# Peptides against a protein of PDB entry 4Z63: the designs that were tried, part 54

Target 1, 334 residues: chain A of PDB entry 4Z63
Amino acid sequence: LCLGMNDLTGNIPEDLFHLKRLNLLGIQENRLSGSLSREIRNLSSLVRLDVSWNLFSGEIPDVFDELPQLKFFLGQTNGFIGGIPKSLANSPSLNLLNLRNNSLSGRLMLNCTAMIALNSLDLGTNRFNGRLPENLPDCKRLKNVNLARNTFHGQVPESFKNFESLSYFSLSNSSLANISSALGILQHCKNLTTLVLTLNFHGEALPDDSSLHFEKLKVLVVANCRLTGSMPRWLSSSNELQLLDLSWNRLTGAIPSWIGDFKALFYLDLSNNSFTGEIPKSLTKLESLTSRNISVNEPSPDFPFFMKRNESARALQYNQIFGFPPTIELGHNN

## One batch from the design tools (peptide; made by RFdiffusion4, then SolubleMPNN)

Design b1_p12_4_s4 (from b1_p12_4, 5 letters changed)
Fold by OpenDDE base, seed 5:
Structure b1_p12_4_s4 (fold): chain B 334 residues (1-334), chain A 12 residues (1-12)
Amino acid sequence: as target 1 above (334 residues)
Amino acid sequence: SSTSSWVSSEEV
């Protein structure tokens, strides 16, 4: 049953939950309000539940143990409060959980040893507090993780050295500290292609440790951290780099010539730093900017990107990396 | 005035 993208109001009729053979329930992009009914438990054949972009409130019901076929739960952009219910945090069937842009709170706890199918987790823009869950690497299929805009004070857990499934990771604006430790840990994530760390590590030094290596890194975003230091030499070994944003930092020194050796680099923002010297001539030879054939069919994060062009302006949303225009921004360097 | 941008995964 797909009722998304309407102007439906009120609660879900209870009789809807009598549809025991229902595999797909999509009621997204409405004005449905109140609590999400516990009677969802009656939908024992449910594979996909999409309640996103509504006015739901209260706690998410703890009924996911009665949904053994549930693979997709989409609840983003609601007013949900409380924690992730225990049955959801233990779901062996769940592939994708999206609860982005809610009011979920407390310590983030997932039973990753039980969540054997979880491949995508979006909990961005919530009120989770405490530390990052150390057991996330136990989610052996977890590739996409958005935990941005939560209050995860402290450092990236050392256990994330073992996060081999991790491909796309966002921690933007999560009150994280110790960028040197974070990068030193995350370099061990052999499948990591996208790393977004914007609005963390305030005023720290960007490490220039030649021992750091991100083999498969395609997207690195570490903007608006007030980071000190220079262009990191370790980044030169990330030969697959497509997007680099280090804007709004306090980086100094020259822009190195190796920045133009990235064959796939189509988006570069080094604006609002303190870079000096000449623009590398190698930037004029970027193959990605001279060739029209950028393959649009590469895997992308499940979480959206936002580009804020002005501090006072609303951010533009980009659902795919390739939605970014080919860009070289070197402005506002002093 | 060239508006400087930054990227994030969440609307800031």
Scores: peptide ipSAE 0.376, ipTM 0.861, DockQ to the pose 0.849
Fold by OpenDDE base, seed 1:
Structure b1_p12_4_s4 (fold): chain B 334 residues (1-334), chain A 12 residues (1-12)
Amino acid sequence: as target 1 above (334 residues)
Amino acid sequence: SSTSSWVSSEEV
C-alpha cells in the first residue's frame, strides 16, 4: 500500500492494521499525526514501513519483535520522542533504519550482535546524548552510518578500529573531541570511503602525521571546526579522493601541489582559512574537471549532504556526492 | 562578502 506524497491527515485508521498480508506500507510525505499505533504489530508480513515526512509524535511502539520480515523502517522527519524501542534495537531482519530528524533522546543503544542484517543507520538530527556506542562495530554489515547533529560527547571509541563494514560515516556537529585520536582510529576502517566530521573538534590541530593512511577515502569533509595546522601530508596518499572540504578552519601555510594530483577530485573547498602562497598550477590539470566522464554510478552514502552557502540561507540538500557541482573554492584566505 | 559554503551531513 503506497499512499505517500499526498495531503492525508489524522491518524492511520486502525482497520489498516488488519492487512496481515501487507508487505509494504508507504504513507510518507503526508500530514499524518498522533502516535504510531502499536497495532502495527498485526502487519506480520511487513517488509517495508515508510512513515517519513509526517507529523507523528510520541514514542515508537515496541512491537518490532512481531515484525520478523521488516527490512526497512523509514521514520525520518517526524516528532518521535523517547529512545529506540528494545525490539527495534534487537531486530535481526532490519537492513535499514532511518529515524533522521526526530526528537529521539537518551543514550543510543543498539544490540548489534542481534542486528545481523543492519547495513544502513540514519539517526542524524536527534537528541541522543552520552557517548558513541562502542559496540557499533559488532553490527557486522553496517556500512552507512549517520549520527550527525546529536550530542555524542567525547572521542571516537577505540573499538571503531574494528569497524570493517563501515563505508560511509557522518558525525557532523556531534560535540566530538580529539581529531587526532578519531583519525588514528578511523584509518583502520579499510572500507571507509566517506567521512564527514564538520562542526567537531573545535579549535584542535589537524594532525599532520605521515603515518595516517586512508587508502579508499573518496570524500573527506572536516569543515567549520576552527582547526589549526596545515594541509595534512597524509591526505596525499588518498589517491581516490573526489571531494574535499576543509573550509571554515584556521589552516595555514601553502596549498600543496599534490592537491592537483587527485585524478578524481571534482570538489575542493579550502575557503575561509588562512592559506598563503600561490594557487598550485596542478589544480588547472585536474582530470575530473577537464573530462566529462565522471562515473555517476558510484555508490553514495544513504544520508544527505547539506551545503550552507550563506549564514542566513537554508542549506542546500544534496542526496548524492555527484550532485555537487564541480567546484574549486579557495576564497577568503590570507 | 561571498559567503563561502561548507558541507555537512545535517542541516546546521
Scores: peptide ipSAE 0.404, ipTM 0.871, DockQ to the pose 0.786; fails the geometry check
Fold by OpenDDE base, seed 3:
Structure b1_p12_4_s4 (fold): chain B 334 residues (1-334), chain A 12 residues (1-12)
Amino acid sequence: as target 1 above (334 residues)
Amino acid sequence: SSTSSWVSSEEV
């Protein structure tokens, strides 16, 4: 049943929960309100539940043990409160959980040993607090993780050295500290292609350790951290780099010539730093900007990106990396 | 107008 993108109001009719053969319930992008009914438990054949972009409130019902076929739960942009229900945090069938932009709170806890199918987790823009869950690497299929805009104080857990499944990771604006430790840990994530760390590590030094290596890194975003230091030499070994944003930091020194050696680099923002010297001539030779052959068919993060062009303007949402226009921004340097 | 842009994964 697909009823998304309407002006539906009120609650879900109770009789809908008698549909025991229902595989897909999509009621997204409506004005549905109240609590999400516990009677969802009666939908024992449910594979996909999309309740996103509504006015739902209250706690998410703890009924996911009665939904053995549920692979997709989309609840982003609602007013849900409380924690992740125990049955949801233990779901062996769940592939994707999106609860972005809610009011979920408390300590984030997932039973990753039980969540054997979890591939994508989006909990961005919630009220989770405490530390990052150390057991996330136990989710052996977990590739996409958005935990941005929560209050995860402290450092990236040492256990994330073993996060082999991790491909796309966002921690933007999560009160993280110790960028040197974070990068030192995350370099061990052999499948890591996208790393977004904007609005963390306030005033720290960007490490220039030549021993750091991110072999598969395509997207690095570490904007608006007030980071000190220079362009990190270790980044020159990330030959697959497509997007680099280090804007709104306090980076100094010259822009190195190796920045133009990235064959796939189509978006570069180094603006609002303290870089000096000449613009490297190698930037004029970026193949991605001269040839239209950007491979648009590459896997992208499931979480959205946002570009804020002005402090007063709404951020533009980009659902794909290749939605970004080819860009070189070097403005507002000294 | 100095377009001061930065990228994030969430709306700031």
Scores: peptide ipSAE 0.392, ipTM 0.868, DockQ to the pose 0.801
Fold by OpenDDE base, seed 2:
Structure b1_p12_4_s4 (fold): chain B 334 residues (1-334), chain A 12 residues (1-12)
Amino acid sequence: as target 1 above (334 residues)
Amino acid sequence: SSTSSWVSSEEV
C-alpha cells in the first residue's frame, strides 16, 4: 500500500493494521500526526515501512519483535522522541534504519550482535548524547553510517579498527575530539571510501603522520574544524581521491604538487585557509577536469551531502558526489 | 558576498 506524496492528515486508521498480508506500507510525505500506533505489530508480513516526512510524534512503539520480515524502516523527518525501542535495536531482519532528523535522545544503544542484516544506519540530526557506541563494528554488514549532528562527545572508539564493513561514514558536527586518534583508527577500515568529519576537532592539529594510509578513500571532508598544520603527506597515497574539502581551517604552508596527481579528483576545496606560495601547475593537468568521463555508476553513500555556500543561505542538497560540479576552490588564502 | 562553501552530511 503506497499513499506517499499526498496531503493526508490525522492518524493512520486502525483498520489498516488488520492487513496481515501487507508487505509494503508507504505513507511518506504527508501530514500524518500523532503517535505511531502499537497496532503496527499486526502487520506481521511487513517488509518495508516508510513513514518519513510526516508529523509523527511520541516514542517509536516497541513492537519490532512482531515484525520478523521487516527489512526497511524509514522514519526520517518526523517528531519522534525517546530512544530506539529495544525490539528495533535487536532486529535480526532489519537491513536499513533511517531515523534522520527526529528528536531521539539518550545514549545510542544497538545490539549489533543481534542486528546481523543491518547495512545502513542513518541517525543524523537527532539528540543522542554520550559516546559513540563501541559495539558498532559488531554489526558485521554495516556499510553506511550517518551519525552527524548528535552530541557524541569524546573520541572515535578503538574498536572501530575492526570496522571492516564500514564504507561510508559521517560524523559531521558531533562534538568529536582527537583527530589524530580518529584517523589512526579509521585507517584500518579497509573498505572506507567516504569520510565526513566537518565541524569536529575544533582547533586541533591535522596529523601529518606518514604512517597513515587510506587505500580506498574517495571522499574526504574535514571542513570548518579550525584545524592547524599543513596539507597532510599521507593523503598523497589515496590514489582514488575524488572529492577533497578541507575548507575553513587554519592550514598553512604550500599546496603540494602531488594534489594534481589524483586522476579522479574533480572537487577540491581548500578555501578559507592560510595556504601560501604558488598554485601548483599540476592542478591544470587534472584528468577529471579535462575529460568528461567521470563514471556516474559508482556506489554512493545513502545519506545526502549538503553544501552551504553562505552562512545565511539554505544548504544545497546533493544525493550523490557526482552531483557536485567540478570545482577547484582556493579562494581566501594568504 | 564571500562565497564560502563547505560540505557536510547534514544541514547546519
Scores: peptide ipSAE 0.391, ipTM 0.866, DockQ to the pose 0.762

Design b1_p12_5_s1 (from b1_p12_5, 5 letters changed)
Fold by OpenDDE base, seed 3:
Structure b1_p12_5_s1 (fold): chain B 334 residues (1-334), chain A 12 residues (1-12)
Amino acid sequence: as target 1 above (334 residues)
Amino acid sequence: SSSWVTTDIPAP
C-alpha cells in the first residue's frame, strides 16, 4: 500500500494492521501524527515500512521481532523519541535503517552480531550521546553509515580499523575530537570512498603525515573545522579523488601542484582559508573539467549532502555526488 | 562562496 506524498492527517486506521499479507507500507510525506502503532506487529509479511516525513511522535514500538521479513525501515523526519527499540537493534532481516532527523536519544546501541543483513544506517540529526559504538565493525555488511549531528564526544574508536565493509561514512557535526587519531584509524577502512567530517575537530591541526593513505577515497569533506596546517601531502596518493571540500578552515601555505593531478576531481572547495602563493597551473588541466566523461553511474552514499551557506539557514540538498556542479572555489584566501 | 558541504540538516 502506497499512500505517500499526500496531505493525509491523523492516525493510521487500525484496520490497516489486519493486512497480514502486506509487503510494503508507504505512508511517507504526509501529516500523520501521534504514536506509531504497536499493531504494526500484525503486518508479519512486511518487507518495507516507510513512515518518513510525517509528524509521528513518541517511542518507536518494540515489535520488530514480529516482523521477520522487514528489510527496509524508513522513519526519517519525524518526532520519534527514546532509543532504538531492542527488537530493531537485533533485527537479522533489516538491510536499511533510516531514522535521520528525529529526536532519538541515549546511547546508540546496536547488536551488530545479530544485525547480519544491515548495510545502510542513517541516524543523522538525532540526540544520541556518549561515544560512537565500538561494535559497529561487527555489522559485517554495513557499508553506509551516517551518524552526523549527534553528540558523540571523544574519538573514533580503535575498533574502526577493522571496519572493512565501511564505504560511506559521515560524522559531520558530532563533537568529535582528535582528527589525527580519526584519520589514522579510518585509513585502515580499505573500502572507504566517502568521508565527511565537517564541523568537528575544532581548531585542531590537519595532519600532514605522509604515512596516511586512503587508497579508494573519492569524497573528502572536512569543512568548517577551523583546522590549522597546510594541504596534507598524504592526500596526493588518493588518485580517485572526485570531491574535496576543505573550506572554512585556517589552512595556510601554498596550494600544491599535485591538486591538479586528480583525474576525477570535479569539485574542489578550498575557499575561506589562509592559502598563499599562486594558483597551480595544473588546476587548468583537470580532466574532469575539460572532458564530460564523469561516470554518473558510480555508487553513492544513501545519505544526502547539503551545501550550507553561512548567511542562510537554507541548505541545498544533493542526493548524489554528481549532483554537485563542477566547481573550483579558491576564494576568500588571505 | 560562503558555503560548505555537510551531511547534517539544521534541526527544525
Scores: peptide ipSAE 0.445, ipTM 0.883, DockQ to the pose 0.761
Fold by OpenDDE base, seed 4:
Structure b1_p12_5_s1 (fold): chain B 334 residues (1-334), chain A 12 residues (1-12)
Amino acid sequence: as target 1 above (334 residues)
Amino acid sequence: SSSWVTTDIPAP
């Protein structure tokens, strides 16, 4: 049953929960309000639940133990409060959980040993606090993780060295510290292709450790951190780099010539730094900017990107990496 | 550019 993209108001009618054969309930993009009913437990055949983009409030009901076939739960852009309910945090069937842009709070706890099917997690823009959960790498299929815009004080856990499934990771604006430790840990994530760390590590030095290596890195975004240092030499070995944003830092020195050797680099923002010297002539030889054949069909993160001019301003949303225009931004360097 | 890339949006 798909009732999304309407102007429906009020609560879900109770009679809807009598549909025991229902595999898909989509009521997204409405004005539905109140609490999400516990009677969802009666939908024992449910595979997909989409309640996103509504006005739901209260706690998410702890009924997911009664939903053994549930693979997809989308609840992004609501007013949900409290934590992730225990049955949801232990769901063995769940492939995707999206609760981005809610008011969920407390410590983030997932039973990753039970969540054997979880491949995508979006909990961005919530009120989670404490530390990043050390057991996330125990979610053996977890590929896509957005935890941006939470208050995860401290460092990236050492356990994330073992996060082999991790491909797309965002921690933007999560009060993280110690970029050297974070990069030193995350380099062990051999499948990591997208790393977004914007608005963290305030005023730290970007490490220039030649031992750092991100073999499969396609997207690196570390913007607006006020980072000091220079263009990191270790990045030159990330031959698959497509998008680099290091804007709004305090990086100094020259832009190195090796930046033009990235065959797939189509988006470069080094603006609002303190780079000096000449623009490398190698940038004029970027194959991705001269050839129109960017493969639009590459895997992307499940979470959207945003281009922001101000923290309070409406951001431009990009759902795909290749939605970014081919860009070289070197402005506002002093 | 006066912009930067991120994945965070304002909290509701």
Scores: peptide ipSAE 0.448, ipTM 0.886, DockQ to the pose 0.719
Fold by OpenDDE base, seed 5:
Structure b1_p12_5_s1 (fold): chain B 334 residues (1-334), chain A 12 residues (1-12)
Amino acid sequence: as target 1 above (334 residues)
Amino acid sequence: SSSWVTTDIPAP
């Protein structure tokens, strides 16, 4: 049953939960309100539940033990409160959980040993507090993780050295500290292609440790951290780099010539730093900007990117990395 | 630019 993208109001009719053979329930992009009914438990054949972009409130019901076929739960952009219910945090069937842009709170706890199918987790823009869950690497299929805009004070856990499944990771604006430790840990994530760390590590030094290596890194975003230091030499070994944003920091020194050696680099923002010297001539030879055929079919994160303007509360949303226009921004350097 | 990339903006 697909009823998304309407102007439906009120609550879900209780009689809808009598549909025991229902595999897909999509009621997204409406004005549905109230609590999400516990009677969802009656939908024992449910594979996909999409309640996103509504006005739901209260706690998410603890009924996911009665949904053994549930693979997709989308609840982003609601007013949900409380924690992740225990049955959801233990779901062996769940592939994708999206609860971005809610009011979920408390310590983030997932039973990753039970969540054997979890591939995508979006909990961005919530009120989770405490530390990052150390057991996330036990989610052996977890590739996409957005935990942006939570209050995860402290450092990236040492256990994330073992996060081999991790491909796309966002921790933007999560009150994280110790960028040197974070990068030193995350370099061990052999499948990491996208790393977004914007609005963390305030005033720290960007490490220039030549021992750091991100083999498969395609997207690095570490904007608006007030980071000190220079262009990091370790980044020169990330030959697959496509997008780099280090804007709105306090980085100094020259822009190195190796920045133009990245064959796939199509988006570069180094603006609003303190870089000096000449613009590298190698930037004029970027193959990605001279060749018309950027292959649009590369895997992207499940979470959206936003280009936030300093002068406005408005942001441009980009659902895919290749949605970014080919860009070289070097402005506002001193 | 007057912008930066992030993932933390609430959906409009």
Scores: peptide ipSAE 0.432, ipTM 0.877, DockQ to the pose 0.777
Fold by OpenDDE base, seed 1:
Structure b1_p12_5_s1 (fold): chain B 334 residues (1-334), chain A 12 residues (1-12)
Amino acid sequence: as target 1 above (334 residues)
Amino acid sequence: SSSWVTTDIPAP
């Protein structure tokens, strides 16, 4: 049953939960309100539940033990409160959990040893607090992780060295500290292609440790951290780099010539720093900007990106990396 | 640029 993208109001009729053979319930992008009924437990054949972009409130019901086939739960952009229900946090069937842009709170706890199928987790823009869950690497299929805009005090856990499944990771605006430790840990994530760390590490030094290596890194975003230092030499070994945003920091020194050696680099923002010297001539030879053959069919994170303007509460949403226009921004340097 | 890339949205 797909009723998304309407102006439906009120609660879900309780009789809808009598549809025991229902595999897909999509009621997203409506004005549905109230609590999500516990009677969703009666939908024992449910594979996909999409309640996103509604006005739902209250706690998410703890009934996911009665949904043994549930693979997709999309609840982003609602008013949900409380924590992740225990049955949801233990779901062996769940592939994707998206609860971005809610009011979920408390400590983030997932039983990753039970969540054997979880491959995508979006909990961005919630009210989770405490520390990053150290056991996330136990989610052996977890590839996409957005935890942005939560209050995860402290450092990236040392256990994340073992996060082999991790490919797309965002921790933007999560009150993280110690960028040197974070990068030193995350470099061990051999499948990591996208790393977004914007609005963390306030005033720290961007490490220039030549021992750091991100072999498969395609997207690095570490904007608006007030980071000091220079362009990090270790980044020159990330030969697959496609998007780099280090804007709105306090980075100094020259823009190095190796920045133009990235054959796939199509988006570069180094603006609003304190870079000096000349613009590297190698930037004029970026193959990605001269050739039309950008492979648009590359895997992208499940979570959206936003281009946030300093003066505006409005952000432009980009659902794919290749949705970004080819860009070289070097403005507002000293 | 007067902008930066992030994955955090403004709170509604």
Scores: peptide ipSAE 0.456, ipTM 0.888, DockQ to the pose 0.769

